Peptides against a protein of PDB entry 5CWW. Designs and how they scored, part 41

Target 1, 194 residues: chain A of PDB entry 5CWW
Amino acid sequence: VPKLQGPFDFDLNPEDEQDDEVELKDIYVIGEKPRVADLMRGEEEELEMMKEDQHNGLSLNIICLLSTSGQVKICLDIDGVEAQWLPPRSKNKRLFAPPPEPPSLLTFQTFDTLKPAEVTPDGWPMFSEDATSPYSFYVTHPAGITYISLTPWVFRLESELQSDSEAGTEFRIDLLAKGQGSERDRIFTQTRTQ

## One batch from the design tools (peptide; made by RFdiffusion4, then SolubleMPNN)

Design b2_p28_8_s2 (from b2_p28_8, 15 letters changed)
Fold by OpenDDE base, seed 4:
Structure b2_p28_8_s2 (fold): chain B 194 residues (1-194), chain A 28 residues (1-28)
Amino acid sequence: as target 1 above (194 residues)
Amino acid sequence: SAAAAAAREEAKRQRVLAALKEALAKLR
């Protein structure tokens, strides 16, 4: 049985983001690429399919959060929260293991998909997958549809995570962080028929 | 040792993540 994971701790909220109770409406999770070690235990056919995916994926889970206002938060699971299965109900180990510390999420980027005038109290923005890329998705709202792609930074971050050299890592990460981050494009806007 | 290589890789990952955290904190 899948274990419900959470609450997540947001260790790095920018100080200027007032913890205003952002009403979350949706969540979109991009799972980490499978580890080579996990692949080596699979069938050879699974290994071949996943080798192609290994070069293009991030070794971190990405958690995207969507508010009622159309605000998107892109969060990185830096601790590498593995999918926890509920331990089999072995009746006899009441080991009160202290609850595992909540996983820490790094807020990588926050941005709006709606203009202030498009925000409605009854707005129900939702995520939807892009069939062409695991690192791209859409935010659908009655006012419009926004395409989002994480591809501009995901590959670079993965390259740093997999790098053999630490030389210049801090500098490259600083450049990554100062970059434009995620691609965002409004692909559709609903015209208000007067 | 494969275990020693894995430990080095994980230690490196942690350093990159620490640097990312620091960089993002400076930008905000």
Scores: peptide ipSAE 0.149, ipTM 0.626, DockQ to the pose 0.734; fails the geometry check
Fold by OpenDDE base, seed 3:
Structure b2_p28_8_s2 (fold): chain B 194 residues (1-194), chain A 28 residues (1-28)
Amino acid sequence: as target 1 above (194 residues)
Amino acid sequence: SAAAAAAREEAKRQRVLAALKEALAKLR
């Protein structure tokens, strides 16, 4: 049985402490690209063909947080949150393992999907997947639907994670941080019939 | 002030940059 994970720590949040009072409504998780090399420890020939398809994902988990106001936070799992299962009811609970420290999340980007006039106290924004890309999704709210894509930066970040050389890393990360973040497009707006 | 808003945005970018550099150093 899958185990619920959390709480997460936001020690690497670059945002001002004033944004901490955000009421979360939904969470969207983009799982890390599977390390096929770790799964196929023994079949060298199939490993090369699967490496080409592997260029299309991030080796880190991405955690997207959605507030009541339609604010989205894009967080990166730097510590590598692994899937946990409920331990079998073995009578020997080792009562003495210190609780694992909560995993630290890096807040990469924060943005709004709603205008201030569209925010309602009873608003319930939700995430939904995009069938066309694992790194794209929608935020649905009664006021409208917003498309979000992480594609503009995800592949650049992965290239840095896979680079054996530190040469030029600072420059490329500077470009990543100064560049356009996630793509955001309002694809539908509900016209209030007056 | 537009200048104060720009300074806050630049400070946010620098914090993200520093955190990414630190994360990359730990993951390599």
Scores: peptide ipSAE 0.190, ipTM 0.725, DockQ to the pose 0.052
Fold by OpenDDE base, seed 1:
Structure b2_p28_8_s2 (fold): chain B 194 residues (1-194), chain A 28 residues (1-28)
Amino acid sequence: as target 1 above (194 residues)
Amino acid sequence: SAAAAAAREEAKRQRVLAALKEALAKLR
């Protein structure tokens, strides 16, 4: 049984008083890619296919938050919270492990999917997955559908996480942080037929 | 003001940069 992880502390969010006023409507979680070492208990043939696909994603969990206004917040789990499986109910309640510190979420990017004129009090934006990529998804709202892809930056960030060289890391990460790296495309707009 | 918004955005980018550097140091 997956352990409920949370509450998440947004310790790295600016305490902008505006973040507390954001009514969240939906959450989309992209799990970290499995570490090859944890998969090494599988058959040798799956290991070769996974080596060619070593570009299969980010070693960090991504948490996407969606507000009533269609604002998307992309958060990274930088503490690398390993998926804690509830240990099988062995009767030894280790009652004395300090609760693990709540994972700190880094807000990597924030952007709007709706124009101000499209925001309605009765609007309910929702996430939906893209079957073609785990790092792409849609935001559906009565005003329209927006395609979002994290691929422009996710693979670059992963390359830094896997790099043994610190040389140029600061520069490359600065480019990632300054970039509005996520792709965003409005694929459908509901025209009010007057 | 637009200048204050830009300064907040830059401060956010610097925090993201610092946190990513720290994450890289822990994960490497």
Scores: peptide ipSAE 0.188, ipTM 0.729, DockQ to the pose 0.053
Fold by OpenDDE base, seed 5:
Structure b2_p28_8_s2 (fold): chain B 194 residues (1-194), chain A 28 residues (1-28)
Amino acid sequence: as target 1 above (194 residues)
Amino acid sequence: SAAAAAAREEAKRQRVLAALKEALAKLR
């Protein structure tokens, strides 16, 4: 039986904004790139197709949060939250495992998909996947549709995670932070017909 | 002012840098 996970701690929030209780409406999770070792259970042909896609994947889970106001928060799972299964009912009450510390999420980027005038009290923004890329998605709202792509920074972050050298890390991280560059494109805007 | 907006953006950038640096230190 799957175990419910959460709450998550946002200990690494770069925003000064009081975590005003942003009313969340939707969550979009991009799983970490599959480890080649986990794919060894699949057919060899599936391994070759996934090797090409692995060059563009992040070794961390990405958690996207969407508010009623159309604010998107892009979070990185630093602790590597694995899907937990309820332990088999083996009678060995190891009564003394401390509860696992709640996983910490790094807020990488926060941005709006709606203008203030487009925000409605009954607004229900939702995520939808892009079938062409695991790191691209849409935010749909009655006011419009916004395309989002994480691809501009995901590759650079992965390269930094896989780098053995600390040399130039600060400079490369600086480029990542300056580049906060999730691509955002409003592909559709609902015109109020008068 | 434009200067105050730039200073806020730089402060935000520095916080993101600190958070990423801390995160990378935990992951390496």
Scores: peptide ipSAE 0.191, ipTM 0.720, DockQ to the pose 0.052; fails the geometry check

Design b2_p28_8_s3 (from b2_p28_8, 11 letters changed)
Fold by OpenDDE base, seed 2:
Structure b2_p28_8_s3 (fold): chain B 194 residues (1-194), chain A 28 residues (1-28)
Amino acid sequence: as target 1 above (194 residues)
Amino acid sequence: SAEEERRREEEKRRRVLEALKKALEKLR
């Protein structure tokens, strides 16, 4: 269940990005990998098949934002990391914990799926899932369809999140942040019938 | 300017790095 029901604070956005009022049209959420401990309540055989698929998942929620102009922002829920290691709050501590601060979203990558000439005032870009991969999706627009895959960096990020070694962490994170990021391919372009 | 654009890109990268480092520190 994507638990991201709350308002998101973009506190980690660079101040110098003038919030040009980006009109959002769609949101696509990739939920965090379920904890192995939560799956252990099921049959062992289903666990082995899910383990192979789970080794490729990220322990953070990913939030993709799509603007009217076809701009995609890939955001990471960093506060999800804290929630993962908090011992299961026993249901009985009705301690009025102050409402959990809204999750801080880190913008990992921003890119365009449309050319400036393809942007229309009434354009309605939308996300569509890829049935073959949880970390791949499409941006559909009347001008064309763009395939997006997060797989090039998701595995590397998860490897760092699961690593017990501090050695080389700074270097590997620097490579991750400087990398090409998400794969992006225009798979269809609408030809204007002249 | 091209220099302002480079600065903005470097600042974005720095924030990503800092946030990821903090996330990893909380996991350890």
Scores: peptide ipSAE 0.225, ipTM 0.762, DockQ to the pose 0.054
Fold by OpenDDE base, seed 3:
Structure b2_p28_8_s3 (fold): chain B 194 residues (1-194), chain A 28 residues (1-28)
Amino acid sequence: as target 1 above (194 residues)
Amino acid sequence: SAEEERRREEEKRRRVLEALKKALEKLR
């Protein structure tokens, strides 16, 4: 899994200077689908599990950001695409290459998991993985648990990234951008028993 | 305002579209 280690640049975020005031509490990274060549080195059981996921995985890294208020930002590492398709620069020049500029993250979607009345100063929302899907996760807060799934748009985006046909590309991308495609469901709400 | 929110959403959608289009153009 490419560990995105480094400061993320949010220069591609459409959101005004006011977003710099958002206190982040947690980060959840969904790595790009593994390359078939890297899978061939794994155990057979891991290979079978990953083969099913490979047909359904995104070729981009996804970075999810969680604020103190329970706001989730879904970001795409677009520069990661450029780095993947650049021919592997000879290993010997990496020692003197300036550190790669931090990847520019594109905010694909932003949404709230908490109601304004559920936001507490001491609230600590956290991400947790879904064992059933790499593109689904939970936001846990003392007020409740929200299920999130990226599957409605991830598969469509991957299909577009792999398509050689220019015909209808703009239309399909426009549909992806217009669709608030992430599924969001509050699966648990803690009733404050007085 | 609700109009400012719609405008921000439209601008966001446009930026996503432009970024994805550029990414696809580099891949082809």
Scores: peptide ipSAE 0.224, ipTM 0.767, DockQ to the pose 0.077
Fold by OpenDDE base, seed 1:
Structure b2_p28_8_s3 (fold): chain B 194 residues (1-194), chain A 28 residues (1-28)
Amino acid sequence: as target 1 above (194 residues)
Amino acid sequence: SAEEERRREEEKRRRVLEALKKALEKLR
């Protein structure tokens, strides 16, 4: 498993000149689904369970970034796809490949979990995992807790990534980009005791 | 401005589309 060893070049982020002021507070990484080929060494029963899980996982790494203001950026590691399709380089060509360029992250979606009035200088948001789904998580802040699910689009994206048919690809990608992004639900709000 | 924000969102969407398209082209 190529551990996402940062630094990630956000080269695919538009130079939102204003993003230089975004203090990152936390990072949440959803690793790519394991490849069946890597699992072929496991028992058949593990293979069946993993086949079911394989239908539900994304073949790309997802990197979620959280700012001090409660802004979440959902980033996709697109370059990880290239690394996946490179046949295991036969060990013998120690060609001095330049150090792999840091993976370029594509910002898929950006959204806020806090209202402007909830942002405080002493407040900090944090990610927490959902034990029930690898593609769902929480953003916790003193002002409240927001549930986030990537499931509305992850399956569709994976289906497109695995599709051998070029027919309708542009349409499906357009629908994916225009469609409903991540689900967000504020499950708890701290009542300001006046 | 709200117009600049819309333009930025549209540009972000375009970049996502282009990157996904490029990714798919490399996968195929």
Scores: peptide ipSAE 0.227, ipTM 0.771, DockQ to the pose 0.054
Fold by OpenDDE base, seed 5:
Structure b2_p28_8_s3 (fold): chain B 194 residues (1-194), chain A 28 residues (1-28)
Amino acid sequence: as target 1 above (194 residues)
Amino acid sequence: SAEEERRREEEKRRRVLEALKKALEKLR
């Protein structure tokens, strides 16, 4: 699991999101698709990847942020890709590399998993993985469980990231942002037994 | 109002689009 160590810079967030007021409770990281070059080191790992080939993972790290109120923010680590495209800096550059700037996170989508009436001071939401998909997860809270899937847009975004053609980029990005976004389904609601 | 909420969502989507566009331009 790529340990993205914060702090994260939200410099790419939409200005009007009162992100500063959101108390974060949990972070869920979906690691970027391993580079094909890194996979060639182990014969056994090739077989498992061929089965997952239908969902070509995103070349970006996805960072999901969860607030105490059950707000989920889906963020993309854009700097992770910039590091991939930078030609390997020649071995001889000096010891004093400035500390790596914190990764810039682009907020792709923000949504709530709880109704206002379900938010409690003592209730805390948490992320949990979906063993069936790397791009799906659950938000668990005492009030209920919400299933989230990024699959509706991840493939489209990856296709755009891998596209060398600027032609139609604006249209394809428009479709990504105007699309349904992440799937979100409340799969369980705790009925208060009176 | 429901119309104001839709407008806010559309404005947010527009900002995400602009940010994605800028991000992709940097990656190219």
Scores: peptide ipSAE 0.234, ipTM 0.765, DockQ to the pose 0.053

Design b2_p28_8_s4 (from b2_p28_8, 15 letters changed)
Fold by OpenDDE base, seed 5:
Structure b2_p28_8_s4 (fold): chain B 194 residues (1-194), chain A 28 residues (1-28)
Amino acid sequence: as target 1 above (194 residues)
Amino acid sequence: SAAAAAAAEEAKRKRVLEALKEALAKLR
């Protein structure tokens, strides 16, 4: 279990001055896909099932933040990958390693799950997992339930992270950011019966 | 206005794009 110890530094937060006033209520963390080498400790049958799931996994941790207003921020832990690909620093420098800098989070996407009229001072939106996919989840609020899936972009981002070719990176990233972001579907709306 | 909101969203997307490019450059 990755123990993400906060505080997270939002150094890569696009300076939307409006984002600093957002009261957070919940956090949902999607851990990076397990390395194939870490799976070698499991049964061979679990390895085959996890290989299929690994094709759709991201090598970055994803941190989802939920505000009181039902705003979701999808953040990527960029520093988590640097720690993975850096050759193991020789064991002899442990005595003076500076404390690990807090991970820098990149805000990939921000969106609302509630309409302005559905936002209430006593509203408590919460994340809930989807048992069928690690990259899908629900936002529950008294006004309704919203399904969210990161699958439309996670695979494309992972393919780009695994690509050794810089050729066409700008175009592919442009398509990723201009494309349809996370899937969002309001699956339930509570009708206030008068 | 809807046009101002669209321009703000485009500016945000551009910032995300640049940050992703920089992140990818560090990871490769």
Scores: peptide ipSAE 0.222, ipTM 0.750, DockQ to the pose 0.053
Fold by OpenDDE base, seed 2:
Structure b2_p28_8_s4 (fold): chain B 194 residues (1-194), chain A 28 residues (1-28)
Amino acid sequence: as target 1 above (194 residues)
Amino acid sequence: SAAAAAAAEEAKRKRVLEALKEALAKLR
């Protein structure tokens, strides 16, 4: 039986004094790309498809959080969520292994999808997937639909994770944090027909 | 103030950079 994983620890969140007041409404999870080495028990055809996908995916899980106000928080699972199974009912009083440290989520980016005037008490923003890319998604709200793409930074971050060279790492990471983060485009706005 | 908001954003970026550097050091 799968063990429920959580709570997530946001210890790597910069103390945004505003984070304690954020009511979450939805969660969108982008799973890490599978490691080819772990899949070598599969057929040769699966290995070729995965080599092509390996160039386009991130080796870390991404957790997107959506608030009632339409704020999106993009979090990276740095520690990796290991699949925890319920321990077998062995009668032996094995000393409770200390609870695994909650996975450290790093808040990579926070942004709003709604204008202040579009935020309503009854507004319920939701995530939806993009069938064309695992790293793109939509935020749907009664006021409009926002397209979000993580592709501008995901590729660069993955390249850095796969790089054995420490040379220029600080500069490349600085460019990731200071650069244009996620692409964000309002593809639809609900016009109030008066 | 706009200056306080800019300083808070810069401090946030610095923390993200430090955390990414530490994460990369552990993964490598």
Scores: peptide ipSAE 0.230, ipTM 0.754, DockQ to the pose 0.030
Fold by OpenDDE base, seed 4:
Structure b2_p28_8_s4 (fold): chain B 194 residues (1-194), chain A 28 residues (1-28)
Amino acid sequence: as target 1 above (194 residues)
Amino acid sequence: SAAAAAAAEEAKRKRVLEALKEALAKLR
């Protein structure tokens, strides 16, 4: 039985992000690309499918958080959350291993999908996947639908993570961080019928 | 060794992520 993971620790967030006041409504997880070593243990067909999926995905898990206000946080799992299974019900209850420290998440980007006038107390924003890309998704709210793509930065970050040379890494990361980040487009807006 | 290569890759990833963290902290 898979163990529910969480709470996540936001120790890597900038001090100015008051995470304490954000009512979370939904979570969307983009799993890391399978490691080549794990693929080598799979069927050769899975290796070919993953090579053909030219989406050299990020080797880190991405955790997207959605608030009731329509705020999205894009977080990177730096420590690598291993899938924790519930320990088999071995009758020896005695060693409370300290709960594993929650993984530290780096907030890469925070942005709103709603205008202030669109925010409602009973708002129910939700994530939904994009079948065309593992690094794209939608935020659906009664006021409208926003398309989000992580593609503008994910592949660049992965290139740095896989780079054999540290030369210029700091500069390229600075450029990555100063970039526009995720693509965000409002694809639908609900017209208030008066 | 494969283990040494894996450790070197992990150390490299960690350095990149720390640099990213520092960069992001400066931009906010």
Scores: peptide ipSAE 0.169, ipTM 0.627, DockQ to the pose 0.620
Fold by OpenDDE base, seed 3:
Parts: structure tokens; C-alpha cells; sequence
Structure b2_p28_8_s4 (fold): chain B 194 residues (1-194), chain A 28 residues (1-28)
């Protein structure tokens, strides 16, 4: 049984405290791609599904946060919080492990899916998965549907994480942070019948 | 102000860069 992970500490800059109370409505988690060595302990069937996805998934967890206003925040788990499974009910209460420090999430990107005029007090934006890619998803709101893809940067970040060469790393990371982030496209807009 | 927003974005970019460098150093 997967262990519920959290709470997450956002290393929110105290300057972000001036951003209005962002009421979160939904969370979308993209789990890290398991290491091949960890999969070799699992059933062969999961190995085949991961081979067909030619896209080397990211070795970091991605946490997407969605506000009432339709703001999406893409966060990276840089501390590499290993998927904690509930230990089998072994009767030994390890009563004295200090609670693991909550993982620090790095905000990689923030963007809006709604126009200011589309934001409603009763608006309930929600995430939904894309069956074609684990790194793509939709934000559904009464005003419309927005497609989001992390693929433009995820592959580049993973390539850097897997690189044994420190040469040029600083330059490539600088390009990644300065580059265009996630793809965003409004695929549907609900025409309010006046 | 537009200058404060630009400074905040630059500070954010710097933090992302530093955190990614640290993450890479831990994973290597």
C-alpha cells in the first residue's frame, strides 16, 4: 500500500507572501520514473510498458498545484523523496525515528490557464490526465479546457540528471531555466450563451 | 512595479538554478 507522503514544505520566498492567498483546489502528481534496478524486483509486465514509452521519464517527482483562479504551479521534488510504502505491519513501533523533514518543493514554473474575465468565485478547475503521455495533462474549468505538456523541458532536465559530465552543466541548466517552460494550449472555450 | 516583478523573476530563476545544481550534485 503506498504511504501518503506529505506535508510538503514549500520554500516560499517571503516575497511570495505578498501574492494574494492562493487557494489551492487540486493537485496533480507525476511520480518519478522508477530506476530499472528497482523494476527488476517487480513483475516483468511493468518493464514492457516502460520500454514502449520512448520518453525517458524524469527521475524526480513533479507536483502540480492548481488554484481557484486557474493558476498552475509546477513544483519539483529535488530532495528525491523515495516512494514510501507503508511498511508491512511489523509490530516494532520504531517510535523514535524523527519525522522525516517534509520534502522541499522547488517551484519550477507558474502560469495561468484562465483569463481574468473567466475567473469565477464558483469556478472549480480540475486536473485530468492525458492518456498519451504521463507528462501531459489538462486543466478543466467551466470556461474551457487547457492542454499542458511538460515534455519541452522534462527530457532536457532528465538528460542533465543522468549526465556524468559536469562539463557544461551550468550552461545547460541556465538555458533550461531561461527557456520556454511547459507547453500550454487552450483546446476548448465554452461560449457563454448570452 | 514592473521593476519589482522583474527582480522577483530574476531571483526565482537564480533560486531554480541553485537548487538544480545542488540536486545534481547530490544525485551524482
Amino acid sequence: as target 1 above (194 residues)
Amino acid sequence: SAAAAAAAEEAKRKRVLEALKEALAKLR
Scores: peptide ipSAE 0.229, ipTM 0.752, DockQ to the pose 0.054

## One batch from the design tools (peptide; made by RFdiffusion4, then SolubleMPNN)

Design b2_p29_1_s2
Fold by OpenDDE base, seed 1:
Structure b2_p29_1_s2 (fold): chain B 194 residues (1-194), chain A 29 residues (1-29)
Amino acid sequence: as target 1 above (194 residues)
Amino acid sequence: LREYKLSEEQLKKLVKILTALVEKEKAKR
């Protein structure tokens, strides 16, 4: 039986998040790139396709959270949440292991996709996938559609994760963190019929 | 549209966590 994972602890919540209960409405998960070593047990052709897919995905899971107000939180799975199975009912509950600490998500970026005036009680934002890119998606709402792309930073982060060099890692990560985050573009806005 | 910016302290922590993560992943190889 799969073990229910969560709740997740959120690291680095923006200080500007007022204690107003951010009601989460939708979740969009971008799975980690499969490790080539795990794929080496598969057919040689899949290995070539993964080498040619220049869009080397991130070796981390990304969890995007969407609130009722259109706030998007981009989180990184830093603990590497693996599928946990309920241990077989072995009677010896070793009572003494402290409950495993809940997995933590690292909040990388938080932004709004709706203006306050666009938030309505009857309209909820939802995630929609981009079929052309695993690291791009849309936030759809009756007021408008916002395109989001993680590509500006995902590639750089993956490059660091795959780098054999320790030299300059902290510096490049600092540049990544201070640099341009996710791309956000309102591609459609519903004209308010006056 | 509003973007929620990390404080300088949070940014430093982010960099630290990500750097440690990178180092951890390198050590697994």
Scores: peptide ipSAE 0.552, ipTM 0.930, DockQ to the pose 0.792
Fold by OpenDDE base, seed 3:
Structure b2_p29_1_s2 (fold): chain B 194 residues (1-194), chain A 29 residues (1-29)
Amino acid sequence: as target 1 above (194 residues)
Amino acid sequence: LREYKLSEEQLKKLVKILTALVEKEKAKR
C-alpha cells in the first residue's frame, strides 16, 4: 500500500502571503526526467534515443499547488521525494525511529489565476494537463481557463543542473530568479450573460 | 492578476538554495 506523503514544509513563501487564508484544492506534479544512466543498466541502444529527445525535462520534481481562490504556488522538490510504501505489519516493535522530518518544498513562484470578483464559493479551480508539453498546464474554473507554462525558467534551471561549468553558476541563478517566471495567460473568460 | 513577489532577502535565500542544489547535482556526476 502506498504511504501517504506529507504534510510538506515550505522553506520559502512570499511575505505578503497569509498562509491561514490559503485552502489547498488541487495538486499537479511534474516528475523529474529519468536519469538516462539509471534506465540504461540493461540496453545500451536505447540510451542514444533518449539523448536526442531534447524535450529534456527538469532533473527535479515540480509540485504545483492550487488554492480554492485560484492561487497557484510553483514549488521545487529539493529533497527528492520518493514514493514510499507502508512497512509490512511485522509484529516487531522496532524502536519507533522518530518520524522522518517532513520533506521541504522550495516555493519558486506564487500567482493568482482568478480575479477577486471571479472567486465564488461554488466554483473551484482545477488543474488539467497540456498534452503537448509536460511543463505546461491549465487552471480551469467556471469563470475562465488560464494557461500556465514553466518552460521559460525550467530550461534555464536544467541548463545549470547539466552544466559542467562551476564558474558563474550563482550569477546565472540570480538572473534566473530575478527574471521572468512562469508564463500565465487567460485563454478563455466566461462572458456573463446579462 | 496578482503576483506574489519575494522580498530581496527571500530572493537571496532562493538563489542560495538553488545554487547549492545545482552544485550538489553536479557533484553526483
Scores: peptide ipSAE 0.551, ipTM 0.930, DockQ to the pose 0.770
Fold by OpenDDE base, seed 4:
Structure b2_p29_1_s2 (fold): chain B 194 residues (1-194), chain A 29 residues (1-29)
Amino acid sequence: as target 1 above (194 residues)
Amino acid sequence: LREYKLSEEQLKKLVKILTALVEKEKAKR
């Protein structure tokens, strides 16, 4: 039986975030780039296609969370959350192992995709994929569609993860964290026909 | 549209965590 995972702990939340108002409705997961070693079992053509895709992929899972209000939280899976199965009912050891610390998600960025006036009780935002890039997606709502792209920072983070350079890593990560985050663009707004 | 900004302290923590992650991944190679 699969183990229900969660709740997730968020290592970083914006201080101005009202936690009580965040009702999650949708999750969009961008899986980590497959390791080349795991790909060696595939056909050579798949390996080449994956190598080309590999230049654009992050070696970490990204978890995007969407609230009813259209708030998006971009999180990095720093613990490597894997599917867990319920341990076989071994009878005896009530070792109250402290409940394993919930897996931590590192909140990288949080932003709204809806204006407060666009939030309605009957309208829920949803994620949808962008077929052109695994690191781009849409938030769709009756009020409008917002395009999101993680590419501005994902590429830089992956470059650091793949770099053999030990020097200057902290500095480059600092620039990444303080730099431009995810691209966000409202591509469509539903005009209320008055 | 609103963006929720991390505090300077949170940013420092973010940088620390990401740096440690990068170092960890490099050590696995």
Scores: peptide ipSAE 0.552, ipTM 0.930, DockQ to the pose 0.808
Fold by OpenDDE base, seed 2:
Structure b2_p29_1_s2 (fold): chain B 194 residues (1-194), chain A 29 residues (1-29)
Amino acid sequence: as target 1 above (194 residues)
Amino acid sequence: LREYKLSEEQLKKLVKILTALVEKEKAKR
């Protein structure tokens, strides 16, 4: 049985965000790129298709959080949270290992997908995947649909993670952090029928 | 639509954390 993981600590939140006002509604996880060694157990044809996909993935898990108000937080798993299984119910004395410090998430970007006037008590936003890209998804709400793509920065971050060069890393990361974040596009807006 | 921006201090911290992460991953190779 998979173990529920969390709570997570957030290392960075925007200063203009009021922590007390954010009620989380949904979560969308983009798993890290599988290691080539883990894929070697599959059929050779599936391996070739996955190799092409491997060049386009991030070596970190991404956790997207969605509030009831349509606020999206894009977080990076910097601690490498692995799927944990519930230990077999061995009756033996759970040595109270100090509870491991909760894994920390790094908030990379935070933005709204709804206008304040579009937020309603009866409407809740939801994540939905983009079948064409693992790093793109939608936020659906009765007021509209927003397309989100992480591709602009994911590729740059992965290139740093895979780089053999130590020189200029901080500078390139600074450019990444200050640069254009995730793409956000409202692809549909529901017109209130009068 | 609103975007929540990190302060300059938070941005510096972000850069530091990401840089350390990249360096850690490189050291594993």
Scores: peptide ipSAE 0.551, ipTM 0.930, DockQ to the pose 0.793

